Peptides against a protein of PDB entry 4GXB. Designs and how they scored, part 53

Target 1, 277 residues: chain A of PDB entry 4GXB
Amino acid sequence: VPTEEVSLEVLLSNGQKVLVNVLTSDQTEDVLEAVAAKLDLPDDLIGYFSLFLVREKEDGAFSFVRKLQEFELPYVSVTSLRSQEYKIVLRKSYWDSAYDDDVMENRVGLNLLYAQTVSDIERGWILVTKEQHRQLKSLQEKVSKKEFLRLAQTLRHYGYLRFDACVADFPEKDCPVVVSAGNSELSLQLRLPGQQLREGSFRVTRMRCWRVTSSVPLPSGSTSSPGRGRGEVRLELAFEYLMSKDRLQWVTITSPQAIMMSICLQSMVDELMVKKS

## One batch from the design tools (peptide; made by RFdiffusion4, then SolubleMPNN)

Design b2_p14_2_s3 (from b2_p14_2, 10 letters changed)
Fold by OpenDDE base, seed 2:
Structure b2_p14_2_s3 (fold): chain B 277 residues (1-277), chain A 14 residues (1-14)
Amino acid sequence: as target 1 above (277 residues)
Amino acid sequence: GTVVLAEYENPVFE
């Protein structure tokens, strides 16, 4: 792609559009800096955010595809897909809510966290009770962003990234699950036939290893997942988990977002390493 | 066939 100046659209979590003028040859950090400048976000806060490639669903929700890597050219990465469904989204990229304190000290940072949190609640990524929802609405009406965030920080799955419904082999084969990543864990929400909603927590510190695989399923008989034709590529995330003392078990998640899940795991591991250091 | 796209050993495994 020839180097030229282009207008690039970057979305916030709430769908707000940020238009930046960049070069087609600008790398991820260059684009991120341009977005920060447009928003008047201080340079020292840029590192708390990342650019993500997402697919916008019909309902306006975002399906996260992957984090844009440092060497990537965001303009090329998004336009090469030749689909208007794909967008670039700015989102916070840390997991420990303690870092919110740093970001919230700045007006722009506060606004970004607020917008993201509101969106996450509206999308059901953060789980709220009726009473909590009422309290949040009250704070939102008062435009008390700090208090809103403080309350939100106490909520279940605050700071988590929620994935599209997928399938896991745990606790049973072909079990429908909703996976969320956050707080150094993968949370698997599942509903077995005739049972109540259950949540399984898989802490990253109990994962010995993980891998992402791509496969083309052989035309085996009847159990084609609805909507996947014969020969479609299947992505899987598999991790070996310490279920109990000296008992390791592989858990496999089949999802088109397996790559993003792996990125989240790596990101959480990296953050934990920094804290231990 | 199955292709491994990425594999990671966890340095913070306990």
Scores: peptide ipSAE 0.643, ipTM 0.967, DockQ to the pose 0.758
Fold by OpenDDE base, seed 3:
Structure b2_p14_2_s3 (fold): chain B 277 residues (1-277), chain A 14 residues (1-14)
Amino acid sequence: as target 1 above (277 residues)
Amino acid sequence: GTVVLAEYENPVFE
């Protein structure tokens, strides 16, 4: 691709658009720096954020596809997909809420965290009770961003990334689940027929290994999955989990976002390793 | 056929 100056749109979690002028040859970090400059985010805080490739759904929600890697050219990565539904999103890229303290010290950082958190709550990624929602709304009306975040940090699934509804083989085969990644775990929420909502928590420290696989289902006359076209590629994330003492069991999640899930796992592992050092 | 795209051993496994 010839090097040209282009206008690139980067979205915040809340859908706010940040337009930056970059080169088509600019790598992920270059684009990230341009976004930071546009927002007046200090250089020392850039590392707390990453660029993600997402697919914007009809309702405006984001389906995370993957984290853009350092060697990538964001302009090329997004435009090569030849669909306007794909966007680049800026989001915080750490898991431990303790790092919020560093980011919140800066006005711009605070605003970014606030906007992301508001969006996550609105989208149901962060789970809130009615009373908590009332409290959050009050703080939002007062524009008390720090207090809002402090309360939000205590909420269930704060800092989690929620995936689109998918299928897992746990606790039973072909079980519809909603997966969320955060706090060094994968949370699988499911509702079996006639049962209450259940959550399976899979801590990363109890995963021996994981893998992402791709397969093409054989043309079987039975259209088993209503939403997938004939010959559609199936992505799966499988991890071997320590269920109990000396008992390992494979859990497999079938999802178009399997790659993103794996990226989250790796990211959480990396952060845990830093804490252990 | 199934293709493995990525495989990871967890260094923080306990």
Scores: peptide ipSAE 0.642, ipTM 0.967, DockQ to the pose 0.771
Fold by OpenDDE base, seed 1:
Structure b2_p14_2_s3 (fold): chain B 277 residues (1-277), chain A 14 residues (1-14)
Amino acid sequence: as target 1 above (277 residues)
Amino acid sequence: GTVVLAEYENPVFE
């Protein structure tokens, strides 16, 4: 690709647009630095954020596709898809909320975390009670960003990434679930007809291994799931989980976001390794 | 057919 200067749009979690002038040959870190400079984020905080490829839904929500890798060219990665629904999003890239303390010390970092957290709450990624929601609204009205974040840090699924509704073979085959990744776990939320919401927690430390697979369903006649068009590639994330003492069981999630789920697992593992060192 | 895109052994498996 010829090296040219281009305007690249990067979105924040709340949909705010950040336009940066970059070269088509700029790698992910170069673009990230450009975004940081545009936002006046200091260099020492750049490492707490990453660029993600997302698909924007009709309602403006983001479906995370993958994290952009270091060797990638963000401009090429997003434009090659030839669809306006794909966007590049800036988001924090760590899991331990303790790192928020470092980011919050800076005005820009604080604003980024605040915007992300507000968005996550509005989208239902962070779970709140009625009372908590009232408290959060009050803090928003007061524009008390630090206090808002401190309260948010205590909320269920703070810092989690929520995926689109998908299917798992746990606890039963073809079970509709909502998967969230965070706090060194995958949370599988399930609502069966007539039943209360159930959550299965799968801690990363109890996963022996995981894999991502791609398959083309054979035209088997009558599989009635209406939404998957004939011939669509099926992505699956499978992990071998220690259910009990000396009992390993495979759990498989079928999702177009299987790659992103795997990236989250790897990222959580990496962070845990850093803490152990 | 099924293609394995990635496979990971977990170093923090406990």
Scores: peptide ipSAE 0.642, ipTM 0.967, DockQ to the pose 0.774
Fold by OpenDDE base, seed 5:
Structure b2_p14_2_s3 (fold): chain B 277 residues (1-277), chain A 14 residues (1-14)
Amino acid sequence: as target 1 above (277 residues)
Amino acid sequence: GTVVLAEYENPVFE
């Protein structure tokens, strides 16, 4: 691709558009710096955010595809897909809420965290009770962003990334689940027929290993899964989990977002390694 | 066939 100046659209979590003028040859960090400059985000806070490739669903929600890597050219990565549904999104890229303290000290950082958190609550990524929702709305009406975030930090699945509904082989084969990543775990929410909502928590520190696989199912007279076409590529995330003392068990998640799930696992591991050093 | 796209051993496994 020849080097030329282009206008690139980057979205915040709430769908706010940030237009930046960049070169087609600019790498991920270059684009991130341009976005930061446009928002007046200080250089020392850039490292708390990343650019993600997402698919915008019909309802306006974002399905995260992957984190853009350092060597990538964001303009090429998004335009090569030749679909307007694919977007680049700016989101915080750390898991420990303690890092919020650093970001919140700056007005722009505070606004970014606030907008992201409001959006995550509205989309149901952060789980709230009726009373908590009332309190959050009151704080939002008062535009008390710091107090809003302090309350939000105590909520279930604060800081989690929620994935589209998919299938796992746990606790039963072909079990429909909603996976969320955060707080050094994968949370699998499931509702079996006639049962209440259940959550399985898989802590990263109890995963011995994990892998992502790609396969093409054999042609069959019927589709095994609704919406899956014949010959459609199947992505799976499998991890070996320490269920109890000296008992390892493989858990497999079948999802188009298996790659993104793996990226989240690696990111959580990296953050834990930093804390351990 | 099945292709492995990524595989990781967890350094923080306990």
Scores: peptide ipSAE 0.642, ipTM 0.967, DockQ to the pose 0.780

Design b2_p14_2_s4 (from b2_p14_2, 9 letters changed)
Fold by OpenDDE base, seed 2:
Structure b2_p14_2_s4 (fold): chain B 277 residues (1-277), chain A 14 residues (1-14)
Amino acid sequence: as target 1 above (277 residues)
Amino acid sequence: GWIELARFENPVFE
């Protein structure tokens, strides 16, 4: 791809568009810096955010495909898919809510977290009771962003990334589940017909290992499957979990977002390692 | 057939 100056659209979690002028040859960090500059986000806070490739669904919701890697060229990565449904999204890239304190000290950082949190609540990624919802709405009306976030931080699945409905072999084969990643765990929610909602929480610290498998080969140097029809590519994430003392069991999730799930696991592991250092 | 794309051993496994 020839090096040219282009206008690149980057979305916030709430769908707000940020237009940046970049080179087609700019790598992920270059684009991220451009976005930060456009938003007036200070340099020392850039590391708390990442660029993600997502597929925008018909309802406007985002299906996260993967995090853009450092060596990637975001313009090329998104345009090569030749579909307008694919977007680049800016989102916070840490899991421990304690890091919110650092980000919230800056006006722009606060706004980004606020917008993301509002969006996550609206999309049902963060689970709220009726009373909590009322409280959040009240704070939103007052535009009390800090208080809003403090309340949100206490809510179930705050900071989680919610995936599209998929299938798992837990607790039984071919179970329809909704997977969410956050707080150093994978949450698998299941509602079978006529049954109550069930949740399996799988802590990362109890995962001995995990793997991603594909029914078809991926293009070299790519984690995407451009040009293939929907439904042709099947991906699985499997992790070996310590269910009880000296009892390991494999859990397999069948999802087109298996790669993204794996990225989340790795990211959570990395963060935990930092905490232990 | 299935192809393994990646495998990770968890360093924080307890």
Scores: peptide ipSAE 0.627, ipTM 0.965, DockQ to the pose 0.765
Fold by OpenDDE base, seed 3:
Structure b2_p14_2_s4 (fold): chain B 277 residues (1-277), chain A 14 residues (1-14)
Amino acid sequence: as target 1 above (277 residues)
Amino acid sequence: GWIELARFENPVFE
């Protein structure tokens, strides 16, 4: 791709558009710095955020595809897909809510966290009771961003990424589940017909290893997930989990977001390693 | 057929 100056659109979690002028040859960090400059985010806070490739669904929700890597050229990565549904999104890229303290000391950082949190609540990524929702709305009306975040930090699945509904082989084969990643775990929520909501928590520290696999569906196959073409590649994330003492078991999640799930696992592992150093 | 795209050994496994 020849080096050219281009206008690149980067979205915030709430859909706000940030337009930056960059070179087609600019790498992920270059684009991130351009976005930070546009938002007036200080340099020392840039490291708390990342750029993500997402697919915008019909309802406007974002399905996270993957995190853009350092060597990538964001303009090329998004435009090469030749579909307007793919977007670049800015989002915080750490898991421990303690890091919020560093970010929210800055006005711009505070605004970014606030907007992201509001969006996550509205999308149902963060789970709230009726009373909690009332309290959050009150704080939102008062534009008390710091207080809003402090309350949100106590909520279930705060800081989690929620994935699209998919299938797992746990606790039984072909179980429909909703997977969320956060707090050094994968949460699998399951609701079987006539049953109460069940949640399985898989802590990263109890995963010996994980893998991502790919398969091309057969034309005669009836196992195509809704919304996917018969020829679309199927992805799986499998991890070997310590269920009990000396008992390892493989758990497999079938999802087009398997790559993103793996990226989340790696990211959580990296953060844990930093804490141990 | 299936192909393995990536495999990760977890350094923080306990």
Scores: peptide ipSAE 0.628, ipTM 0.965, DockQ to the pose 0.823
Fold by OpenDDE base, seed 1:
Structure b2_p14_2_s4 (fold): chain B 277 residues (1-277), chain A 14 residues (1-14)
Amino acid sequence: as target 1 above (277 residues)
Amino acid sequence: GWIELARFENPVFE
């Protein structure tokens, strides 16, 4: 790839655009540093954030595709897809809310966390009651960012990454579910006809292993799933879970975001390893 | 057919 100076657009969680001048040969960290510099984020806080490849949906929501790896060239990674719907997004890349304390001590870090949290609430990634929503709105109107975050940190699914609706074989085959990753778990939410909302919590510490598989299905009606085109590559995330004492079983999630889910699992594991060491 | 893209053994499995 020829080395050229280019303008690269990086989005915040709320869709705010950050334009940076980088080289096409700049790797992920180089671009991240450029974004940080543009935002006036100090160097010691850069490590709390990562660049993600996302697909912007029609409603402006982001479908996370994957985290950009260190060896990647973000400009090439996003432009090679030749679709305007793909974007690069800056988001915090840790799971333990305790790390918020480090980030929010800085004005820019605070603003980033605040913007992300507001967006996550607006998009329904963070679950709130009516009363909580009222309180959050009041704090937002007062621009009390620290207080806003402190309240948000107590909310259900704070810090979680929510995926697009997909299918799992739990609790039964072909169940429509919404998967969220956070707090060292995968949360599977489903609402079956005539039933209340159910949530399955799968703690990472009870996953023996996980795998990502890919298939190229034959064009047939029996293998077609809603939301997927005929003949499209299908991805699955499967994890072997300790359901009870000495009882392991596989849980399989069919989703185009299977890779991203796997990345989240690995990231959560890595963070747990750091805490353990 | 199915192909396995990646497999991870969990070091924090309990």
Scores: peptide ipSAE 0.631, ipTM 0.965, DockQ to the pose 0.831
Fold by OpenDDE base, seed 5:
Structure b2_p14_2_s4 (fold): chain B 277 residues (1-277), chain A 14 residues (1-14)
Amino acid sequence: as target 1 above (277 residues)
Amino acid sequence: GWIELARFENPVFE
């Protein structure tokens, strides 16, 4: 792709559009800096955010595909897909809510966190009771952004990324689950027929390892994947988990977002490593 | 067939 100036659209979590003029050759950090400049976000806060490739669903919700890597060219990465459903989204990229204190000291940072949190609540990523919802709405009407965030920080799954419904082999084979990543864990929520909602929490510190695997269509056109079309690729995330003392067990999640889940795990591990050092 | 795209050994495993 020849180097030229282009207009690139970057979305906030709430769907707000940020248009930036960049070069087609600008890397992820260059585009991120351009977005920050457009928003008047100070340079010292840029590191708290990342650019993500997402697929916009018909209902307007975002299905996270992956985090854009440093060497990528965001304009090329998104336009090469040749589908308007793919978007670039700006979102905070840390897990520990303690870092919110650094970001919310700045007006722009505060606004970004507020908009993201409102969106996460509206989309059901953050779980709220009826009373909590009432309190949040009251604060939102008063435009008390700091108080809103302080309350939100106490809510279940604050700071989590919620994935599309998928399938896991835990607690039993072919269980429909909703996976969320946050607070150094993967949360698997499921409701089996006639049963109450259940949640399995898998802490990263109890994962010995994890892997991402992909089915590869054979030239013969094998239909080895039940329920899938001929030649369809299947992705899985599997992690080896310490269920009890000296008992390791593999848990496998089948999801098109397996790569994004793995990225989240790596990101959480990286953050824990920083804290450990 | 199946291929492994990535594998990670967890340094913070306890």
Scores: peptide ipSAE 0.628, ipTM 0.965, DockQ to the pose 0.855

Design b2_p14_3_s1 (from b2_p14_3, 9 letters changed)
Fold by OpenDDE base, seed 4:
Structure b2_p14_3_s1 (fold): chain B 277 residues (1-277), chain A 14 residues (1-14)
Amino acid sequence: as target 1 above (277 residues)
Amino acid sequence: LLEVARYENPVFEP
């Protein structure tokens, strides 16, 4: 692609648009720096955020596709998809809420965390009780961003990424699940027929390994799920999990977001490695 | 079936 100056739209979690003038040849970090400059985010806080490729749903929700890598050209990465539903989103890229303390000391950092957290609550990524919701709304009305965040940090699935409904082979074959990644785990929420909502927690420290696979299912007559067209690629995330002492078991999640799930796992592992150093 | 990526977990605790 020839080097040209272009206007690139980057969204915040709440859908706020940040327009930046960049070169088509600018890499992910260059674009991130441009976004930071536009927002007046200080340089020392840039590393707490990343750019993500997402698909915007009809309701305005974001389905995370992947994190943009360092070598990528964000303008090319998003425009090459030739669909307006794909967007670039700025989001915090750490998992430990302790890092919020560094970010929220800055006005712009505070605003970014606040906007993200409000959005995550509104989208049901962060789970709240009725009373907690009332308290949060009160703080939001008062525009008490610090207090809002402090309360939010205590909530279920604070800092998690929630994925689209998908399928897992655990606890049984073809279970519909909602996966969330955060706090060094994958949370699998499921409701089996006639049963209450259950949550399975898979801690990263108990995963020996994981893999992402891609396959094209063969048309097997009438047993083809009516919803999958011929030649539809199936992505799966499989991880080998320590279920009990000396017992490893593979768990497989079938999802178009398998790549993003794997990126989350790697990111959580990386953060844990930093803490161990 | 294509394996796109495989990761051995360095923080695995057996």
Scores: peptide ipSAE 0.643, ipTM 0.964, DockQ to the pose 0.784
Fold by OpenDDE base, seed 5:
Structure b2_p14_3_s1 (fold): chain B 277 residues (1-277), chain A 14 residues (1-14)
Amino acid sequence: as target 1 above (277 residues)
Amino acid sequence: LLEVARYENPVFEP
């Protein structure tokens, strides 16, 4: 691709648009630096954020596809898909809330965390009680960003990334689940017929290994599920989990976001490795 | 079935 100057749109988690002038040959870090400069984010805080490829749904929600890798050209990566539904999003890319303290020391960092957290609550990624919601709204009305974040840090699934509804083979085959990644775990929320909402917590430290697989379903003469076109690739994330002492069991999640789930697992593992170091 | 990626977990605690 010839090197040309282009305008690139990068979104924040709340849909705020950041327009940057970059080269088509700029790599992910170059684009990230351009976004940081546009926002007046200090260089020492750039490492706390990443660029993600997402698909924007009709309701404005983001389905995370993957993290953009260092060698990628973000302009090419997004435009090559030839669909306006694909966007580049800036989001924090660490898991431990202790790192919020570093980011919150800067006005721009604070604003980014605040905007992301507000969006995550509004989208139901962070779970809140009625009372907590009232408290959060009060703080939001007062524009007390630090206090808002301190309260939010105590909430269920703070810092988690929520995925689209998908299917798992646990606890039963073809079980509809909502997966969230955070706090060194995968949380699987499910509601079986006639049962209350259940959550399965799969800690990363109890996963021996995981894999992502791709397959093309054979044309089974059975009812094409409405909306899956003929020949759609099926992605699965499978992990081998220590269920009990000396008992390993494979758990398989069928999801178009299997790659993103794997990226989250690797990212959580990497962060845990840094802490052990 | 194509395996796209496989990871052995270095922080696995048996």
Scores: peptide ipSAE 0.641, ipTM 0.963, DockQ to the pose 0.793
Fold by OpenDDE base, seed 2:
Structure b2_p14_3_s1 (fold): chain B 277 residues (1-277), chain A 14 residues (1-14)
Amino acid sequence: as target 1 above (277 residues)
Amino acid sequence: LLEVARYENPVFEP
């Protein structure tokens, strides 16, 4: 692709648009720096954020596709998909809420975390009780961003990334589940007909390994699941989990976001490795 | 079936 100056749109978690002038040849870090400059985010805080490729749903929700890699050209990565649904999103890229303290010291960092957290609550990624919701709303009305974040940090699934509804083979075959990644775990939530909400927590420290697989289902005549168009690639994330002492079991999640789930696992593992050093 | 990626977990605690 010839090097040209282009206007690139990067979204915040709340859908706020940040327009940056970049070169088509600018790599992910170059674009991230341009976004940071546009927002007046200091250089020492850039590393706490990443650019993600997402698909914007009709309701404005984001389905995370993957994290943009360092060698990628964000302009090319998003435009090559030839769909207006695909967007680049800026989001925090760490898991431990302790790092919020560093980011919150800066006004722009605080604003970014606040906007992300508000959005995550609104989208139901962070789980809140009625009373907590009332408290959060009160703080939001007062525009007390620091207090809002401090309360939010105590909430269930704070800092988690929630995926689209998908299917897992746990606890039973073909279970509809909602997967969330955060706090060094994958949370699998399921509600079977007539049953209470169940959650399986899979800590990354109990995963021996994981893999992502891609397959093209053979047109088997019988499984008329109406919505999967003929020939769609099936992605799966499978991880080998220590269920009990000396008992490993594979858990498989079938999801178009399997790659993103794997990226989250790797990212959580990397962060844990940093803490152990 | 194509394996796109495989990761051994260095922080696995047996």
Scores: peptide ipSAE 0.643, ipTM 0.964, DockQ to the pose 0.785
Fold by OpenDDE base, seed 1:
Structure b2_p14_3_s1 (fold): chain B 277 residues (1-277), chain A 14 residues (1-14)
Amino acid sequence: as target 1 above (277 residues)
Amino acid sequence: LLEVARYENPVFEP
């Protein structure tokens, strides 16, 4: 691939644009370092963040597609899609909130975590009560970033990545669900007609294995899920879960973000492995 | 049906 100098746009979680001059041949780490330099983020904090490929929705929300891998060329990865809806986003890439302490010691790190957390709350990724929301807004008005984060760390789904609404076969077939990954689990939120919001928690430590599958549905006239065109690739994440003592059951999530879900699982597993070492 | 990836979980606790 010919090497050329290019301007690459990287977004923060709040949509703030960071423009960096990089080579088309620069790998993910090179681009990440360039972004860090632009933000004045110290080198020792770079490892707490990753670059993600996302699809920007009409409302400005991000649908995470995947984490960019080390061998990838971010410029090529994003431009090859030939759609302006695809963006590169900088986000923290650890799960344990204890690592926030390291990042928060630096002004730039603090700002990044703050911006991400504000965005996650605004997008409903972090779940808040009315009273908590009032407290958060008060702290935001005071620009008390440390106190804001300390409060946020106590909130439900802090540090989770929320996926687009999709379908699962649990608790029953074709259940509409919202999946979130964090705290070494997949959280499946569902609301059945006439019922209260329910949440299923699937802890990673109870998953024996998982897989991602790709299929092209045959044109069958009857069971077209709304929004999937004829011949569209169907991605699924399936995991084998320990439901009870000596009882394993497969749970399948049908989602275009199945790959990203798998990446999250692997990342959570990796972090747990580091903690055990 | 194509299996894109499969992972055995090293932190699985039976």
Scores: peptide ipSAE 0.642, ipTM 0.964, DockQ to the pose 0.790

